# Peptides against a protein of PDB entry 5T59, part 123

Target 1, 112 residues: chain A of PDB entry 5T59
Amino acid sequence: TTPTMQSTSLLTEHLGYPPISLVDDIINAVNEIMYKCTNAMEKYLMQRNIIGKKDFSDEIKIGTAKLESLLENSVDKNFDKLELYVLRNILSIPSDLLEENRFRLLHHEKLV
Target 2, 90 residues: chain B of PDB entry 5T59
Amino acid sequence: EHIRFQRLVQVCNKALEESIRKLQSWEKIHECFPNYGQTREGIENLTVCQQQVIKLWSNLSRVEFDAIFHERSIEEKLNQLDDLINKARS

## One batch from the design tools (peptide; made by RFdiffusion4, then SolubleMPNN)

Design b2_p22_5_s3 (from b2_p22_5, 7 letters changed)
Fold by OpenDDE base, seed 2:
Parts: C-alpha cells; sequence; structure tokens
Structure b2_p22_5_s3 (fold): chain B 112 residues (1-112), chain C 90 residues (1-90), chain A 22 residues (1-22)
C-alpha cells in the first residue's frame, strides 16, 4: 500500500517517531559501514604497496576506488528496493483499518 | 501471527547479502588490481583483504542493525501492529 | 512527514515500477 497522511500519522503515533526515520537510520548505517569497509581495504593494501622493488600505490588507489564505486552502486540499488518494500509492506496500515469504524482502534488502544 | 518484523529482518539481510555479492567475486577483485595480482605476494594480500572486508561487512552490519532495531523498539512495535491488524479483522 | 514519505515512495516506484519481493 502507498503511505498516506492518515497512515503516516497513525504510524508515527504508534512508533513514537516517523516511519521514515527507521529507514533513514538503516540507510545511514549501511553507508557508514560501506565506507569503513572500503577504507579498511585501501589501508590494508597500502601498507603492502611495495612488492619486491615495485611500488603499486597508484594501482591500489585506483583499484580500491573502483571497488568502492561498485559497492556504492550495489548498495544504492538494493537499499532503494529495501526502502520501498519497508514503506509499502512493513510500515503500512491496511485500508480496512483506515475506515471510519476501524480508524479509532489504533487511537483507542493508545489511550487505554 | 507476527510477520512484519521477520520480514524486516529478511529484507535487510537480503539487501546486505546482495550488496556484498560483487566483492565476493575473486575475478572482480583481481580485475581491479591487474599487475598487483600478478605477483604471489599480491595475490596473498588480495585474498586476505577480500576475506577481511567481507567479515567486516558482516560483523558491522549485524551490530549496527541490531542497535537500530533495539533503539527503535521495532520488533515490539511491529508485533503490536500485527496484533492490532489481526484484532481489527477478527 | 507524510509528504516527504510520499515523495520518496513515488520516486522509488518510478525506479522500480514492477518491483516484487519474494
Amino acid sequence: as target 1 above (112 residues)
Amino acid sequence: as target 2 above (90 residues)
Amino acid sequence: DSQKILERVEKLEKKFPDLEFD
């Protein structure tokens, strides 16, 4: 289902925070993790940049940048899908609960 | 009965697994370091690096996502939501 | 908040017009 003003308000009241906040937390977390991983990779290899008498620093920097881009694209795609799914199917209220006779249930439960 | 939180965990795991899939390919890793990977030591370093980054990804995601879910009390809230929906339909 | 969510959903739906989850 598609979020509405009514469903968003009810969910915000139920959760204690806007539904989008959870999604934002997830997205921010994975982005942070992503860059920690790529940074760790670069640092590890840069500490091992010389093999024999040859310095591979430039190749390492370029290579890790390529891997970072690859990971960024994948994260973007997969977590966009996640966001859509969460907002449509998890953090959602069925239409029958938004009817006048059912709408009061969520509000009533909180007040009781 | 309670399904929403389980689904949340599932889709999070799926997104994480699919995101790291490319880094699990040795061929893709090697392609990024064509000359470095032609040396014995380079191959060894890349192998360790690949293993470590995958482990780091897995460990950090587990810790961070669990923390988010806890701080947001999302399991409890989603279970309650399921209960409310089921109650309304009964 | 509702408008922000709707905007993001609409944007994502354009990106994934036939998205299905198993």
Scores: peptide ipSAE 0.629, ipTM 0.948, DockQ to the pose 0.663
Fold by OpenDDE base, seed 5:
Structure b2_p22_5_s3 (fold): chain B 112 residues (1-112), chain C 90 residues (1-90), chain A 22 residues (1-22)
Amino acid sequence: as target 1 above (112 residues)
Amino acid sequence: as target 2 above (90 residues)
Amino acid sequence: DSQKILERVEKLEKKFPDLEFD
């Protein structure tokens, strides 16, 4: 289902925060993790940049940058899908219940 | 009965697994280091690096996502949401 | 907030018109 003003308001009240905040936390976290991983990879290889008599520093820098780009693209795609799914199917209220005044149930539960 | 939190965990895991797929490919790793990977020592270093980065990805994501879920009380909130929906339909 | 969410959903729906996650 597609989020509405009514469902967003009800979910915000229920959660104590806007539904999008959870998604943002997840996305921000994975982005941070992504760059930590690529940075660690570069550092590890740069400590091992000389094989025999040859210095591979430039190749390592370029190679790790390429891997970072690959990971960025994949993260972007997969977590965009995740965002859409979460907002449609997890952090959602069925439309039939909204039509049946679902908000009254939430209020009742809080008052009891 | 309670399905939303389970789904959240599933889709998070799927997104993480699919995101790291490229780094799990030795061919993709080797392609980024064509000359370095032609040496025995280079191959060894890349192998360890690949393994370590995948482990780091998995460990960090587990810790960070669990922290988010805890801070947002999302399991409890989603379970409550399931219960409310079920009550409304009964 | 609702408008913000709606805009993001609409943008993503354009990117993934036939999305099946499960």
Scores: peptide ipSAE 0.630, ipTM 0.948, DockQ to the pose 0.682
Fold by OpenDDE base, seed 1:
Structure b2_p22_5_s3 (fold): chain B 112 residues (1-112), chain C 90 residues (1-90), chain A 22 residues (1-22)
Amino acid sequence: as target 1 above (112 residues)
Amino acid sequence: as target 2 above (90 residues)
Amino acid sequence: DSQKILERVEKLEKKFPDLEFD
């Protein structure tokens, strides 16, 4: 179901916040987690950058950057899918409930 | 009866699992460190690193997503939405 | 807000025209 002005308004009233806010929270969170993970990985390896008197710092930096890019691309794709699904299928109101009488029911339940 | 919140959790978990999939590949990890990974010690470090980052990903996502769900009262709100829909259709 | 959401949905639908989540 495609979001409409009416469904968005009703959901905003019901939730107490715009539906997109939940999605944004999720996306922001995973992005933060992603960079925490990559930073931790780099830090861990950089603390172990010398092996057999050879310094692998440059390789570690490049390698972790590559992994970060891979993760970024995957996160972007998968959470774009998530966003679409949530907005269409979870944070949605069936069209049959967007009639006047059904709208009143939603408001009535909130007020009672 | 209540389906929306369960679906939300499911799709979140799926997105998280699919996102970390490439890091679960040892081949992908090793390819990023071609010389470092040719050493015994390097392999050991990469192995531990891979394990730790996956655990960190899982733990942080669980904590943060649960916090979001709680702060947004989303389970309650989605359950209420389900109830309203079911009531309207009955 | 609704317009913003709609724009994002439309953009994503173009990116994932056959999206199915099971």
Scores: peptide ipSAE 0.627, ipTM 0.948, DockQ to the pose 0.648
Fold by OpenDDE base, seed 4:
Structure b2_p22_5_s3 (fold): chain B 112 residues (1-112), chain C 90 residues (1-90), chain A 22 residues (1-22)
Amino acid sequence: as target 1 above (112 residues)
Amino acid sequence: as target 2 above (90 residues)
Amino acid sequence: DSQKILERVEKLEKKFPDLEFD
């Protein structure tokens, strides 16, 4: 279902925070993790940048950057899908319940 | 009965797994280090690096996402939501 | 908040017009 003002309000009341906040937390977390991973990769390889008499530092930096970009693109795509799914199907209220009587139930349960 | 939280976990795991898939490709890794990867020692380093980053990705994701879910009490809230919906329909 | 969500959903729906499940 598509989020509405009513559903968002009800969910916010129920959750104690806007539904989008959870999504933002997830996305922010994965982004942080992503850069931690790529940073770790670069550091690991940079500590091993010299093989024989050749210094591969430049290649390592470029290569790691390419991998980072690759990961960024994948994260972007997959977590955009995740966001859409979560907002549509998880953090959602069925349309049949977005009625006056159903709202009463939700409000009642919150207060109890 | 309770399905929303399970679905949340599932889609999170799926997104994480799909995201890291590109780094699981040795070919893609090697392509980024064409000369480095032509050396024995370089290949060894890349192999270890690939394995470690995948593990790091998995471990950090587990810890961080669990923390988020806990802090947001999302399992409880989604279960309650399921219950409310089911109750309304019964 | 609802407006923000709607905007994001609409944007994502354009990106994934046939997406039903993640």
Scores: peptide ipSAE 0.630, ipTM 0.948, DockQ to the pose 0.728

Design b2_p22_5_s4 (from b2_p22_5, 6 letters changed)
Fold by OpenDDE base, seed 5:
Structure b2_p22_5_s4 (fold): chain B 112 residues (1-112), chain C 90 residues (1-90), chain A 22 residues (1-22)
Amino acid sequence: as target 1 above (112 residues)
Amino acid sequence: as target 2 above (90 residues)
Amino acid sequence: MSQEILERVKELLEKFPDLEFD
């Protein structure tokens, strides 16, 4: 199930930040790492672009771009699933507790 | 008793592993460099690239995700959430 | 936020030169 406004508010109070912020950090990190990896690969191969008498620069650029695209697609797919799973199943409050005024429980714990 | 943080780590690892799966395939790498990969030197260079990319992917993601988890205090917060839920149900 | 992450990644690359392409 999708998170409710109530659960989001309660979790934000508990965490000190909105649940989505954690997911955003994770996704931003993996994207930066992804491009660093592919960039390093391209640079390495471009330093070794000539074999014998043939220049493979164009093939290297195209090939690296293809690999980057494959990685991008996979990252998007898998981390979209991750986002849904985290927000629905990890950073979530059971519906029965929401109905029983979970807010009071959280407030009580802060006072004690 | 504490299950949420473990699940977070598991789902992160799964997402990372599934994302890099295509690059773990030598056949897929070679397909991107069909002529370059027909040379001995090309094969050697691509082999190094494949190994290093996977290594960078794994190490950078591990360190960075741990940093994020620490900065967000997520293990502690998820453990507390588990405790609160368990307390409410007891 | 993104900039902070980017800087950390750069620092990590420098910290682990053995992970770079040789």
Scores: peptide ipSAE 0.117, ipTM 0.903, DockQ to the pose 0.023
Fold by OpenDDE base, seed 3:
Structure b2_p22_5_s4 (fold): chain B 112 residues (1-112), chain C 90 residues (1-90), chain A 22 residues (1-22)
Amino acid sequence: as target 1 above (112 residues)
Amino acid sequence: as target 2 above (90 residues)
Amino acid sequence: MSQEILERVKELLEKFPDLEFD
């Protein structure tokens, strides 16, 4: 079920970009969003690091780092699955159509 | 008839939902701040953080993914792909 | 590509004041 070179070429022509480029955009986006979320949390807590007579700065830094790691691991796992699914099941061409006929059809549609 | 773009949206939403699952757990949040979370003020601050980070995650991902989909014209392209495949099979 | 996304995310944060931490 792995995409073939022919499938990739045909889809690249159709999309105007390689299928993997879409996945890359999605993954890059979620990674940046993840960082923004954890950074915002850390900043908020660090502005509230002293309660009573105790400074919790070290615990906050360690705790937010742990949360970031947990989130990163989950993102990696779930979006790796997403990548496989998108490339195999969404941005894919059925094997029975991976012939000259499909290629001709694509060219024909572009000419009309 | 058009199914691929719907599937793309679904799998993106699923990945986002599963990724944020652990942050939705108060127990998991508290475990990261065991002493800070023993104070009243600490609990209040962590509660705000948990709520706001989930909102940021949801809203930023929605808007940004939609922007990516638009820039890549992926709905139109996937619909066309569905049509081409159906035509080829007819 | 990644830089463009980062800048867009920053811009989006500015447009959502209701999502700021209280």
Scores: peptide ipSAE 0.125, ipTM 0.905, DockQ to the pose 0.023
Fold by OpenDDE base, seed 4:
Structure b2_p22_5_s4 (fold): chain B 112 residues (1-112), chain C 90 residues (1-90), chain A 22 residues (1-22)
Amino acid sequence: as target 1 above (112 residues)
Amino acid sequence: as target 2 above (90 residues)
Amino acid sequence: MSQEILERVKELLEKFPDLEFD
């Protein structure tokens, strides 16, 4: 099922925040972690760029950039899937309940 | 009974694992540093990098995702959601 | 939120010296 406005509203009330906010946090986190990893690698190698009197700085920069690109593409792909899955299958309300007493249940639970 | 949070954790782990897969390939790493990787020291350095990147990736993501889940109280909220749905269908 | 996450990541890096490359 596809998330509806009603579902989003109900879940927002339940969660205290829009469902997408959780996904945003996850994606933002992984992006930051990703760049921290690649940056650390680049820095480490750049500190070790001279071997046998040969400077490999250019190769290191290019190589690290390639790895970063690979990681970026993979992160993008996999976490797009994650977003879709989470919003559709985890942070979701069955359609049959949207037309029933689901709203009442949430309201009742809040009052208790 | 409570399944949504478990699924969340699973899908997060899956996404993380799949994302780092290419960096787990020594061949892929070496290809990016063809000349550097022909030296003994270069190979050693790249080996350390590969190992540490994977370790850093895994540890940072674990801790950070747990923090997010805690801040969002998502386990509790998803459990409650499961309960509400089950109750509605009972 | 993003800024908070970034800061947290930085802090985590500092807490895990064994995760450094050297």
Scores: peptide ipSAE 0.126, ipTM 0.905, DockQ to the pose 0.024
Fold by OpenDDE base, seed 1:
Structure b2_p22_5_s4 (fold): chain B 112 residues (1-112), chain C 90 residues (1-90), chain A 22 residues (1-22)
Amino acid sequence: as target 1 above (112 residues)
Amino acid sequence: as target 2 above (90 residues)
Amino acid sequence: MSQEILERVKELLEKFPDLEFD
């Protein structure tokens, strides 16, 4: 079920921030971590690019780029699924409660 | 009764695990460096890289996600949401 | 927010040198 505007508003009030903000934080974090990992790998190997009489710099650059792309694609795929799942199944309000105007519960809790 | 935060942790862990799965394959690492990986020293370097990437990935993700969850007070908020829903249904 | 996360990641890398490549 797709989140409604009403659900988003209620959850924003409850959380103190829009539900999407949590997902954005998670995705931003994993992206930064991802590039830190791939960058570290490239730098490490580039410092060890010469073995014997052979310079493997070109192969290292191509290889690390391939791994970065592979990881990037996997991150995009899996965290798109995560976003959908979180917004639909975790940060969600059951439809039956929306119909009963859950606004009353949230407002009541704030007043008590 | 409280299930949403547990689900959040589970889906985050799953996404992280599935994302790093290909890098956990030595074959996938080696195929990216076909000639470099034919040398003894190259194999050693790639082994270190693979181990350190996985370690860095896991540790940084754990710390950062925990920080996000704390900053957003998400465990408390999700528990409260569960309680509100249960209360409304009672 | 993104900048904050980036800075935190950098700090973590500095704090935990054992997580870097050896």
Scores: peptide ipSAE 0.118, ipTM 0.904, DockQ to the pose 0.024

Design b2_p22_6_s1 (from b2_p22_6, 13 letters changed)
Fold by OpenDDE base, seed 2:
Structure b2_p22_6_s1 (fold): chain B 112 residues (1-112), chain C 90 residues (1-90), chain A 22 residues (1-22)
Amino acid sequence: as target 1 above (112 residues)
Amino acid sequence: as target 2 above (90 residues)
Amino acid sequence: SEERERYRKMAEEALELLRKRR
């Protein structure tokens, strides 16, 4: 069910915040985690950049950047799907209840 | 009767698992370090690094997502939403 | 994203209404 102004208003009142705010928190968190992971990987390998007589610093930097890009693309894809699913199927009010004005119960319960 | 929070947790876990899938592939890791990975020490370092980053991903996501869910009281709110919807249909 | 922008607008409007009500 695609969010509407009506459902968004009702859910915002119920939650105390707009549904999308939860999604924003989730996405912001995973992005932060993602960069922490890639940074940790680079730092770990850069501390071990010399093997024998060879310095692999450049290869490590390029390689970790590639992995970061790969992870970033995957995160974007999967959490975009998550956003749509959450807003349409989890933080949603069934359309039949909205159409029949049965959603008034949400307001009534809030006031009681 | 309470289903929404469970679904939220499930889809979050799925998104996290799918996102880290590529890093779980040794072949993908090795491809990014073709010469480094030709050395014994390099292979060892990459192996440990791969394992550690996956663990870090899992641990950080668990802690951060739980914190978000708590701060937003989302389990309680979703349970209440389920109840309200069910009541409205009664 | 047009869809996301729509959601943002609805969110802002909903918040304003909520604040006025409280």
Scores: peptide ipSAE 0.560, ipTM 0.947, DockQ to the pose 0.641
Fold by OpenDDE base, seed 3:
Structure b2_p22_6_s1 (fold): chain B 112 residues (1-112), chain C 90 residues (1-90), chain A 22 residues (1-22)
Amino acid sequence: as target 1 above (112 residues)
Amino acid sequence: as target 2 above (90 residues)
Amino acid sequence: SEERERYRKMAEEALELLRKRR
């Protein structure tokens, strides 16, 4: 179910925040984690850049950058799907409850 | 019954697992370091690095997502939402 | 992007309504 102003308003009142705020937190968190991971990888390998008197620093930098790009693309793809799923199927209100006679259900329950 | 929070956890885990899948491939890792990975020490370093990154990914995601869920009280709120919907349909 | 922008606009409006109600 695609979010509407009605569902967003009701859910915002219920949650105390808009549904998308939860998704934003999740996506921001995974992005931060992603860069921490890639940074850790680069740092670890750069401390081990000399093998047999050969300096592999350039290869390490390029390689870690490639892995970062791969991870970024995968994160973006999968968490975009997650965003849609959460907003449409988890943080959603069935259409039958958004009918005029039942529109105030969540609000009414809060007031009682 | 409560189903929404369970689904949230499931889809989060799935997204995390799918996202890290490429880094779990030794072939993909080795391809990024073709010359470095032809040395014994390089292979050893890449192996440890791969394992550490995967662990870091898993640990950080668990801690951060749990913190988010707690701060947003999402389990309670989703359970309440399930209850309200079920009540309305009864 | 367009869909996300729509969601954010709705979120802003919903939040404003919530503030007024409380």
Scores: peptide ipSAE 0.559, ipTM 0.947, DockQ to the pose 0.638
Fold by OpenDDE base, seed 5:
Structure b2_p22_6_s1 (fold): chain B 112 residues (1-112), chain C 90 residues (1-90), chain A 22 residues (1-22)
Amino acid sequence: as target 1 above (112 residues)
Amino acid sequence: as target 2 above (90 residues)
Amino acid sequence: SEERERYRKMAEEALELLRKRR
């Protein structure tokens, strides 16, 4: 179900924060992790950049950058899907419960 | 029954797994280092690097996502949401 | 993008309402 102002308000009250804030935390975290991983990879290889008499520093920098881009694209794609799924299917309220009588139930349960 | 938190964990794990899948491909790794990967030492270094990065990805994601879930009390909140919905439908 | 912006706007409004209530 597509989020509405009513459902967002109810969920925000229930959670203490808007649903999208959880998604933001997740996406921010994975982005940070992504760059930590690529940075670690580059550093590891740069410490091993010379084999024989050849210096592969430039190739390592270019290669790690390509892998970073590949990972970025994959992260963006998959976590965009995640965002939509979470907001529509997990942090959602069925339409039949958004009617006036059902709305009271959610508020009443909170107050009791 | 409680289903929402389980689904959240599942979709998070799926997104993480699918995101790292390309780095799990040796062919993709080697393709980025065509000359470096033609040397014995280069292959060895890339192999270790690949394994370490995948482990780092898995470990960091587990720790950070668990922290988020805890800070947001999302398991409890989603369970409560399930209960409210189930009760309303009864 | 437009959809995401809509969600964020709703979130902001919901948050404001929550603050006023508390």
Scores: peptide ipSAE 0.561, ipTM 0.947, DockQ to the pose 0.651
Fold by OpenDDE base, seed 1:
Order: C-alpha cells, then structure tokens, then sequence
Structure b2_p22_6_s1 (fold): chain B 112 residues (1-112), chain C 90 residues (1-90), chain A 22 residues (1-22)
C-alpha cells in the first residue's frame, strides 16, 4: 500500500520519527560505506602503483573511478527499490486498520 | 506473528548483496585495469583489493545497519506494529 | 522523484503534528 498522510502520521507517532527517516539513514549509510570502499580500493592500489618500471597511477585512477561508478549505479538502483518496498510493505498500515475505529486504536495504544 | 522486521533485514541484505555483485566479478575488476592486470603483481594486488573491499563492504554494512536499527528501535517498533495489526484483525 | 517528494512532505507534516501533540 502506498503511504498516505494518515498512515504516515500514525507511523510517525508510533515510531517517533517519519518512516522515511529510517530509509534515509539506511541510504546515507550505504552511500558512506560505498565511498569508503572505493576510497580504500584506490588508496590500496595507489600504494602499489608502480610495477617494475611502469607507473600505473593513471590507469588506477581511471579504473577505480569506473568501479565507483559501477557500484554507485548499483547502489542507487537497489536501494531505490528498497526504499519503495520498505515504505509500501514494511512501514505501512493495512487499509483495514485505517478505518476510524482502528485509527483510534493505534493512537490510543500509544497513549495508554 | 512478527514478520516486518525480518522482512526489513532481508531486503536490506538483498540490496547489499545485489549492490556488491558486480565487484565480485573478477572480469569486471580486471576490465577496469587492463594493463595493470596483465602483470603478475597487478593481478595479485587486484585480487587482494577485491577481497578486501568486499569484506569491508560486508563488515561496514553489518555494523552500520545494526546501529541504525538499534538507534531507531526498529525491531521493537515493527514487532509492536505487527501486534497491533494482529490485534485489530482479531 | 515525485513520489519521494510527496513522502517527504507528508513526513514533515506528520512530524509537525507529532510535535504539537507532545
């Protein structure tokens, strides 16, 4: 089910934060991890940029950039899907619970 | 009974696994370093690098995601949500 | 993108409502 103002409000009250905030944390984390990984890779290889008499620094920079781009695209794709899934299927309230009486139940449960 | 948190973990793991899949391909790695990878030392370095980055990815994601889940109390909250839903349907 | 924007707007509004209630 697609999030609504009603469900978002209820979930925000229940969670203490909007559902999307969790997703934001996840996405921010994976992005940070991604760049840490690519940075580590570049640094590792750049420390080993000379083999024999040849300096592969330029190739390493280009190559790591390509890998970063590849990873970035994959992360974006997969975590965009994750975002939608989480908000629609995990952090969601079934429509039958969005009825007036059930709405009150969720709200009341938090207050009691 | 409690299903939402399990699903959250599952989809997170899936996203992480699918995201790193291309880096797990030696072919993709080698293609990015065509000349470097033609040397013995280069191959060795790339091999270690690939292994290290995958491990780093796995370890960091585990630690960071667990931290997020803890900070957001999401397991508890999702379990409560499941309970509320089940109660309302009974 | 539009969907995300909608979600964010709802989130902001929901958060405001929550603050008012607390």
Amino acid sequence: as target 1 above (112 residues)
Amino acid sequence: as target 2 above (90 residues)
Amino acid sequence: SEERERYRKMAEEALELLRKRR
Scores: peptide ipSAE 0.564, ipTM 0.947, DockQ to the pose 0.650

